# Designs tried in a protein design run: peptides against a protein of PDB entry 5VZU. Part 23

Target 1, 271 residues: chain A of PDB entry 5VZU
Amino acid sequence: GRTLEDIFHEHMQELILMKFIYTSQYDNCLTYRRIYLPPSRPDDLIKPGLFKGTYGSHGLEIVMLSFHGRRARGTKITGDPNIPAGQQTVEIDLRHRIQLPDLENQRNFNELSRIVLEVRERVRQEQQEGGHEAGEGRGRQGPRESQPSPAQPRAEAPSKGPDGTPGEDGGEPGDAVAAAEQPAQCGQGQPFVLPVGVSSRNEDYPRTCRMCFYGTGLIAGHGFTSPERTPGVFILFDEDRFGFVWLELKSFSLYSRVQATFRNADAPSPQ

## One batch from the design tools (peptide; made by RFdiffusion4, then SolubleMPNN)

Design b1_p10_4_s2 (from b1_p10_4, 4 letters changed)
Fold by OpenDDE base, seed 1:
Structure b1_p10_4_s2 (fold): chain B 271 residues (1-271), chain A 10 residues (1-10)
Amino acid sequence: as target 1 above (271 residues)
Amino acid sequence: SDAYRDLYRP
């Protein structure tokens, strides 16, 4: 039978061949499109911009991170044989924070999988509930005829009545000790480690993360065949680094800010 | 499956 090594080797050969085909197309008629960097907003989780991502076998790719209200988006600036340029490689739901367990339990892939799938189910429920409210509102604008009926004026004012009885009943307020959710100290990162069996291109990733969010990653076969969004974890390490755990693929991509400054890359002000 | 990880990439 084919070994996993044989399958991996064949897949790598196909990737190299497809990359060679794409590079040979540079001698053909190319359409150039200007890419604009998204403007920074005060409420952005980190500064938007270009990041270099590691996609294991695909090597290094350029992804643009942008913020869209309570969503973040990674858009491929470079394409690969599976996911072409301009596709949204990751979509992050900034409403759905993932709380990582302690460092010991972070090594357990099944624990991370459980946490992510529970959040995925909540996101699915919220989408179903929000879909129902939009449907019911359109029905009943029946034309209510404007019947005009009249003005009657009645005035009367008066009466005073007084009585005052002061019943004392001193019910003891049971101290419901609201377990103060200790405000996750916004400044202290937690220890971070990849689960066992999650592949990374290297072990050179930050061992401390600020916060994590639920997200979905786009995956496909060669030639963008059967594209689907899979559950994952966006991991914010710092202002210049984030990761994505592809849960189904059991892979990790590290993204680091491109430090190069581009002239005339800012979006034109909306006129 | 491992075959799924080999066929689908991000």
Scores: peptide ipSAE 0.388, ipTM 0.876, DockQ to the pose 0.244
Fold by OpenDDE base, seed 4:
Structure b1_p10_4_s2 (fold): chain B 271 residues (1-271), chain A 10 residues (1-10)
Amino acid sequence: as target 1 above (271 residues)
Amino acid sequence: SDAYRDLYRP
């Protein structure tokens, strides 16, 4: 039978061949597009920008991190044989924080899987409820009743209806206790370890995280075949480092800020 | 499965 080593060698040969084909195609047609860095906003979780990511066998890739209200997005700047450039490799829901257990229980992949799948189900329920509200609002175009003909102006008399005293029913405005958005406590860093059986390219990842969020990652076969969004965990380590746990793949990608300064890379101010 | 991880990459 094929050994795990045989499968690895065949996969690496295929990746090398695909890389060779892509590089050879560039000699025939190169398309250049200018990339602008996203503007930084005060409410951004960290400064947006370019990060170098590790995708196991694919090596090093460049991802743009950007913020879009309660969502963050990782966009591939470099493509690979599976996911082309310009695709959203990760989508992060900043409304759905993941609470990691203690360090002992963090080693249990099934515990992390349970936590993530519970959050995924909540996100699915919220999407169904919001879809129903948007659907019901369109349905009540009640039938335009046919306007009956203008009947004549009968002039009848000014009967003195009695002085009904307006009852001052002072309905106290029920204080809608605005659920105080708990300020995103920049929580003290929590001890962090990858679950047993999650593949990392190396053991050199931060052993403390600031916060985690639910997210989805894009996966595909070679040539972007059968693309799927899979559940995962975004892990913020610090201002310059984040990770993503690909739950179904049982893999971890580490992203580190590109420290290079680019001239004229800022988006043009909206005129 | 291992086969799923071999077919699908991020």
Scores: peptide ipSAE 0.375, ipTM 0.865, DockQ to the pose 0.243
Fold by OpenDDE base, seed 5:
Structure b1_p10_4_s2 (fold): chain B 271 residues (1-271), chain A 10 residues (1-10)
Amino acid sequence: as target 1 above (271 residues)
Amino acid sequence: SDAYRDLYRP
């Protein structure tokens, strides 16, 4: 049978061939588009901008990180044979923090998978509930046909008396246990290690992280076949580095800020 | 499966 090594070798050969075909096609018809850097906002988790990502066999790619309220987005600036340029490689839900376990339990892939899938289920439930509220609000604008109700005469209903005894229903105020939002320890980084069996291009990833969030990553076959969003973990290391754990692929991508200053890269102010 | 990881890439 084909070994895992044989399959990996064939896939790498196909990927190299596809990269060669794509690069050779670009020599004939390059469309240049100006890329603008997203404006920085005070509430942005880190400064938005260009990051150099590692995609294992794909090598090095450029991703634009941007913030959209309670969501972050990584957009491919460079494409590959699987995911073309302009696609959203990662979508991060900044509402759903992932709490990593201790360093010993971080080595367990099944524990990380459990934590992420529990958050995925919560996100799915919230989307279903919010979809129902938005659906019910639109249905009630049936046209009130104002049928002219005929003027039936005011019968004088008699003034019966006042004896409403006040029932002292001492409704105990149910202590709404405000789920104490555990203060986001914005402090010292947590020790970080990849789970056993998660592949990284190198072992030179940061061994401490600030915080993690639930996210989804786009995966596809060659030629952008059967594109799917899969669950993952966004890992913020520092102002200039983040990672993404692709759970289904058991892979890790490291992203480092492009330190080059681009002149005139600011988006034109929306007039 | 390993075959799934071989067919799909980010």
Scores: peptide ipSAE 0.388, ipTM 0.877, DockQ to the pose 0.242; fails the geometry check
Fold by OpenDDE base, seed 2:
Structure b1_p10_4_s2 (fold): chain B 271 residues (1-271), chain A 10 residues (1-10)
Amino acid sequence: as target 1 above (271 residues)
Amino acid sequence: SDAYRDLYRP
């Protein structure tokens, strides 16, 4: 029977062959598309731009990170045998922060899975409710017949006067020292470790993270077969590094900013 | 399954 090793070898051989085919196609016909860096906005979680990731089998990947209100998006700039260039490899919901447990419980994959699946269900409920409100709001524009109710001129002025009393009671305002919720210092990174059984290409990932968000990642078979969005965790480490935990794949991808400065890479201003 | 992880990639 085929061993797991045989299946892995067959898959790796197919992947290498596909990479060779794609690379060899560059010698025959290249379509060049200019990539524009998204403009930075004040509300962007980090500066948008190009990030390099390494998937174990795929090698070096380039992803464009961009912000779209309360959503972030990773778009593949490099395609691979599974996901072609221009696809949205990750979609991050910046409304749905993931609170990681303590460092001991972060080792538990089932705990991370529970937390993410609970957030996924909330996102699903919000999408259902928002779909209903958008449906009901269109129905009530019945024609308000603007009956011109006549402007009755009611005039009357009257004056009346008096008088009374001064009561003193000087109840001391108890100083309810509203403990100013110190804005949770967005700057102190929490300890970070991958759950047991989550594969990384290397162990050289940041051991502290700033914040995490719910997201979905696009996965597919070879040739972009049966593409689906799977639940995951976007992990912001710093201004130049983020990760994505693919829950169903039990894998982690680390992305690091491309430090190259590109002249004239900004999107042309809409004239 | 391991087969799913092998067939589907990001």
Scores: peptide ipSAE 0.365, ipTM 0.872, DockQ to the pose 0.245

Design b1_p10_4_s3 (from b1_p10_4, 5 letters changed)
Fold by OpenDDE base, seed 4:
Structure b1_p10_4_s3 (fold): chain B 271 residues (1-271), chain A 10 residues (1-10)
Amino acid sequence: as target 1 above (271 residues)
Amino acid sequence: SDAEKDLYVP
């Protein structure tokens, strides 16, 4: 029977051939668009910009990371046979931080799956509640007939008096045990490891992370067929590296900042 | 799915 390796090898050959066909067919009709780097904002989790990412069989691709209030976005700069350039390969909800367990429990895929799916359900509930408020607000513009009801003079009700009793009762200062907010040690990343059964193209990923967030990744068939969003985890390692765990695919993509300096790549100042 | 294969890392 065909091995998984045989199937993978054939699929890799098909992807290489598709890449060659696409590049060769469009060589005579290339449209160029200037891309600007997103402006950095003080509230940005890290500096926005270009990152090199791994997409399994597609190899190395370029993604632009940008921040949009309480959301981050990875936009494909390079397209592949499945997901074209300009698509949002990852969308990160910065409202929904994921707390990873200890290193032992991080090896358990089912534990990570539980945590992510609980957050997914909260996001779904918030979307349903927000959808209902937007629906009810439009209905009741009934025409308020402005009947001018006449100004009845409100009578001056009288100034009753001064009673001053100074009751002393000395309530004991209950010791509010200040729950010591463990100072968010902004500097020490937590230990990080991929769950068992999550595949990574490179085992040389950072073994510490700063924080994690709920997100979704875009997947599709060849030619962008049946595009869907799959749940995952955005992992911030440092200023120049982040990861995405594709939960349903049991895959990990590592993204590293492109260190190239681009002349005139800054967004024009908003006029 | 083909999408799973494309994101599959051997």
Scores: peptide ipSAE 0.042, ipTM 0.782, DockQ to the pose 0.744
Fold by OpenDDE base, seed 5:
Structure b1_p10_4_s3 (fold): chain B 271 residues (1-271), chain A 10 residues (1-10)
Amino acid sequence: as target 1 above (271 residues)
Amino acid sequence: SDAEKDLYVP
């Protein structure tokens, strides 16, 4: 039978061949796009910029991390046979923090899966509710031509009297114990380990993380066929490193900041 | 097949 190593090797050969075919076809038809670094904002989780990441068998890729209010995005700068350059490989919802369990329970893939799927369901519910409010608001501005209905005289209906019997039903105010959102200890890193059965290209990943968020990753077949978003976890390690756990793929991608400084790479000021 | 995804996981 083929070993997992044989299958991985065959897939690597296919990806190299595909990369060769695509690069050879475009040899005479190069389009150039200038890349601008996103402006840094005070409220950005970390400095935006270029990161080098690993995409399993695809090897080393470049991603631009940017912040868009309560969302972060990883945009592919390098394309591969499945996902072309300029696609959003990861989308992070900074509203939905993931709390990792203790280090022992972090090894349980089913526990991480439960936590992520519960957050995914909340995100879907919020999208449905927000979609209904936006839909109902647009429909009712039909111009009701208020035809002036003629002023029929208001007959003085008589003042019925005052019998205000005060029913005293003293319903005790149930103390809604506002579950004090424990102030997310934003400062202390927690121990981090990948769940058993999550594949990493390298076991050399940070063993402490600052915070995690719900996100989605983009997957597709060769030639960007049947693209879909899969649930995952964005893991912030430090100012220069983050990870993404692809839940359904059971894989981990590590991203490290490109330390090179670029002259004149800042976006032009919006005129 | 896992080859039909952006990330091949063995």
Scores: peptide ipSAE 0.049, ipTM 0.783, DockQ to the pose 0.399
Fold by OpenDDE base, seed 2:
Structure b1_p10_4_s3 (fold): chain B 271 residues (1-271), chain A 10 residues (1-10)
Amino acid sequence: as target 1 above (271 residues)
Amino acid sequence: SDAEKDLYVP
């Protein structure tokens, strides 16, 4: 039988060959397109931009992180043998925060799996309910024949009533000391560890995270065959680092901001 | 196979 090592070697050889074929094809006709950084919005979870990630056997990849209301997207800037450039490698639902358990229970993959699948089910239910409201709203506009309501007569403008002097009732505004609700300590990172059995190429991942969200990752076979969305966890570590846990693949990808200063990377102002 | 996925984990 093939060993896991044999399968790994065969797959690595195929990936190397595919990368070589792609690079060799590009040498004959390189089409370069300019990539612009998305404009930052005040409500963006972090500054949008280019992140470098490490995927399983594919090596170093570049992803553009962008924000779209209550969704974030990771768009592949570099393609690989499975997922071509321009695809949304990750989609994050910023409506569905994932609360990680304590550090001890974070080691349990089944606990993380339970939490993620419960959120997945809520997302599915919300999509079904929102689909029904959009369907029922179209049915009831039967053509109300606009019966011409008769011209009701011009009621005359009644006269100027007199100068009621406003009494100066100087009610002292009682100092309702609005207890400043201390903005919930959204800023303290919680301890973070990968579950047992989740593979990471980078053992040096951040051991604290700010927040987590439900997301889906795109997976496919070689040549973008049978593309599907798999559930996962977007993990915000800091302004310059995020992770994605691929739940079904038991894999973790770490993404770090590309620190290169791009002088002309801003999108041209729409003329 | 795990090889048929974007994220092959060895």
Scores: peptide ipSAE 0.042, ipTM 0.768, DockQ to the pose 0.415
Fold by OpenDDE base, seed 1:
Structure b1_p10_4_s3 (fold): chain B 271 residues (1-271), chain A 10 residues (1-10)
Amino acid sequence: as target 1 above (271 residues)
Amino acid sequence: SDAEKDLYVP
């Protein structure tokens, strides 16, 4: 039978051929769209901007990282045969931190899968609860029938009385020693390794991470057929590098900042 | 089929 490696190799060859065909056909009609860099905010996890990402069989792609409150987004600047340019390749929920286990347990794919799927379920529950509150508020504009004013009267004030018993019960304040959460030392990254069976294009990825978050990645068939979002882990390594673990695909994408400076690339001020 | 899942990539 075909091995998974044979299937992956055949698929990679097909994607390379498709990329070659597309790039060779584009000579006839080019539409140029100006890309603006997102404005940086002080609360952004890292500086937004262009990253080069590794997408397994597709190779290197350009992704714009941007921040939207408690969400981060990776938008494809370069497209491929599956996911066109302008699509959100990754969406990161900065509310849902992933706590990685120790290095030994990080090698266990099933442990990472458990952690991610538990967070996915919490995110799904929060979305269902928030959807119910938004639905109930619209129904109650029943017609205000203008029923009339009848003036019924002022009945009086009676004054009843006094009794004052002073019970003293002096409950001792139990010193709840607030375990001072030692401020997580903002400087020491956690040791990081990919789980066994997660494919990386290169084993040269950072072996220390700062933070991890729950996210979803976009996958599709050729021609953007049946697009769906799959669960994954955003891994912040440093100011210029992040990763995404595609959980269901058992793949890892490494993203590295494009170090090129662009003149006049800032977004126009919103007028 | 499992082979159809291999067609869905990022």
Scores: peptide ipSAE 0.302, ipTM 0.794, DockQ to the pose 0.212

Design b1_p10_4_s4 (from b1_p10_4, 4 letters changed)
Fold by OpenDDE base, seed 5:
Structure b1_p10_4_s4 (fold): chain B 271 residues (1-271), chain A 10 residues (1-10)
Amino acid sequence: as target 1 above (271 residues)
Amino acid sequence: SDAYKDLYKP
């Protein structure tokens, strides 16, 4: 039978061939688009900008990290045979922090999968509830045709009396146990290890992370066929490095800031 | 499992 190694080797050969075909086709019609760096905001988790990512078999790719309120986005600047340039490779929900377990339990892929799938279910519930509130608010502007209701006569309703029974119902104030917002220990990084069976291109990834968030990654077949969003974990290592764990793929992508200073790469101020 | 990883990439 084909070994897993044979399948990986054949797939790598196919990807190289596809990249060669695509690059050779691009030589005939290159559309150049100027890339602008996103403006930095004080509330951005890290400085936005260009990152060099590792996509396993795809090799090295350039991703633009940008912040959009409580969402972060990784946009492919370089495309591959599966996901073209300009697609959002990752979407990060900065509302939904992932708490990694201890270092021993981080090795368990099923534990990480459980944690992420629980967060995914919460995100789906919040989207359904928020979709209902937005739907009900638009329905009520039916034009109330003000039909002129006829002037029915003033019947004198009688003056019945004052009976003042003081209902004592001493509703005990239920102690709303304020769920103590565990102080976001924004400070010391926690030990980090990839789960067993998660593939990384290199074992050389940061062994300490600052924060983790729920996110989705875009995956597709060759030629961008059947694109779907898969659950994952955004791992912030430091100001210049982040990772993404693709749960369904059992893969890890490491992203490192492009240290090159681009002159005149700032977006024109919105006029 | 593995066939899915071969067909779908990020």
Scores: peptide ipSAE 0.302, ipTM 0.840, DockQ to the pose 0.240
Fold by OpenDDE base, seed 1:
Structure b1_p10_4_s4 (fold): chain B 271 residues (1-271), chain A 10 residues (1-10)
Amino acid sequence: as target 1 above (271 residues)
Amino acid sequence: SDAYKDLYKP
């Protein structure tokens, strides 16, 4: 029978061949689209821009990170045989922070999977609840004929009276020890390690992360066949580095900011 | 089958 290694090797050969065919076909009919960098906003989690992503078998890809309120988006600037350029490779929900366990428990893939699947279920519930509120608001405003009911009169004013008795009883407020939510130390990143069995292109990833969020990643077969969004973890390492853990693929992609400055890459100001 | 997931890439 084909080994897992044989299947991976064949798939890698197909990916290389497809990549070669695509790159070689570009000579005949290129549509050029200008890419604009997203404007930075003060509330952006990090500066938006271009990142170099590592996609295991696909190698190096360029992804544009942008912020859209409580969502972040990674858009492929370079495509591959599975996911074409212009697709949203990752969508991050900045409302749904993931708390990583200690380093010992971070090594357990099943623990990370549990945490992410719990968040996915919350996101699904919130989407169902928000869908119900939008549906019921088209209540039948039947034309209620406004019959003019008559102006019955202003009955008056009466007056009394004062009495003031002051009863004391001083029930002691029981000290509900508010469990002090330890202020998430905004400055110190937590120790980070990939779970056992999550593949990375290299082991050269940051061993400390600032925060993690729930996200979904786009996956497809060759030629963008059967595209689906899979659950994952966005990991913010620093201002210039983030990662994405693809849970179903058991893979990790590291993204590093492209330090090159592009002239005239700013979006035209909305006139 | 797990083999079908191996064909899906990000």
Scores: peptide ipSAE 0.309, ipTM 0.841, DockQ to the pose 0.222
Fold by OpenDDE base, seed 2:
Structure b1_p10_4_s4 (fold): chain B 271 residues (1-271), chain A 10 residues (1-10)
Amino acid sequence: as target 1 above (271 residues)
Amino acid sequence: SDAYKDLYKP
């Protein structure tokens, strides 16, 4: 029978061949699209920009991280045999923070799976509830032809009535100390480890993370066949590094900021 | 099957 090694070798040969075909096709017909770096906003979790991904068999990938209100987006700048360039590889829901357990329980894949799937179910419920409110509100504005009732001219005037009692009641303004929501302290990083059975390209990932969020990752077969959004975890390590745990694939992708300065890469100011 | 997961990549 085919060994797992034979299947892996055949799959790797196919990936290399496809990558070669795609790269060779690019040499024949290079369509250049200018990519602008997203402008940084004060509320951005980290500075948006280009990140180098290192995961799986694909090798080096470039992803643009951008922020869109309560969502973050990773967009492939480099395509691969599975996911073309310009596709959104990851979508992060910044509303749904994932609290990782202690380091012992972080090694349990089933615990991480439970936490992620519970958040996925909440996201699904919120989408269903928000879909109902948007649907019901549009139906009932039938155009009531408001007949133009005539402009009756009622003029009447004057009455000045008087009296002035100055009741002093000096109700002390209770200082409602608005508990300034302490800007969510960029919490002391928690110890981080991948669950047992989650594959990483290397063991050289940060062992401390700042925060985690629910997200979805795009997966597909070769040639972008049967694309699917799968649940995962976005892990912010620092200003220059984030990870994504692909829950269903049991894999981890590490992304590191491209430190190159690009001239004229700023988005044109909206005129 | 696990083999089907091996064909799907990010």
Scores: peptide ipSAE 0.295, ipTM 0.842, DockQ to the pose 0.227
Fold by OpenDDE base, seed 4:
Structure b1_p10_4_s4 (fold): chain B 271 residues (1-271), chain A 10 residues (1-10)
Amino acid sequence: as target 1 above (271 residues)
Amino acid sequence: SDAYKDLYKP
């Protein structure tokens, strides 16, 4: 029977062959498209731009990070055999922050999975509710001339009275020790570790993160077959580094800013 | 299955 090793070797050979076909096709039919850097906005979580992504078996890829109100998007600038260039590799919902547990509980993949899936369910509910409001709002523009129904005088129900008994019982104010909400130390990033069983290309990832958000990642088979959006976590490390945890794949991609200065790469000002 | 993770990639 085919062993798991045989299937893995066949798959790796197919990946190498596909890489060879793609690279050899580039020699014959190169379409050059100018890419502009997205303009930075004051409300952007970090400066938008080009990042080097690590995609395990595929190697290093280039992703454009851009901000679209309360959403961020990672667009593949380089494609691979699974996801072609121009696809949205990651879509981040900046409305849905992920709170990572303590460092001990961060090692538990099932805990991270629970947290992410609970956020995914809230996002689905909000989309269903917003879809219903948008649907019902279009139907009610029938001009019902509501005739003014006459004001019937509702009667003065009476004033009953008085009694005043003063019971004194001086129950001692139990000192509700207000658990001092430790001021969220706005300055120090949270300790970060990948869950056990999440694959990283390298162990050299930041061990401190600023914040995390719910997101979805695009996955597909070879030749962009059966593309689907899978739940994940966007992890902001710093101004120049972010990660994405692919929950279903149990993998982590690290993205680092391309430090190259691009002359004339700014988007033309909207006229 | 683990085989699905091997076939589907980001």
Scores: peptide ipSAE 0.305, ipTM 0.839, DockQ to the pose 0.232

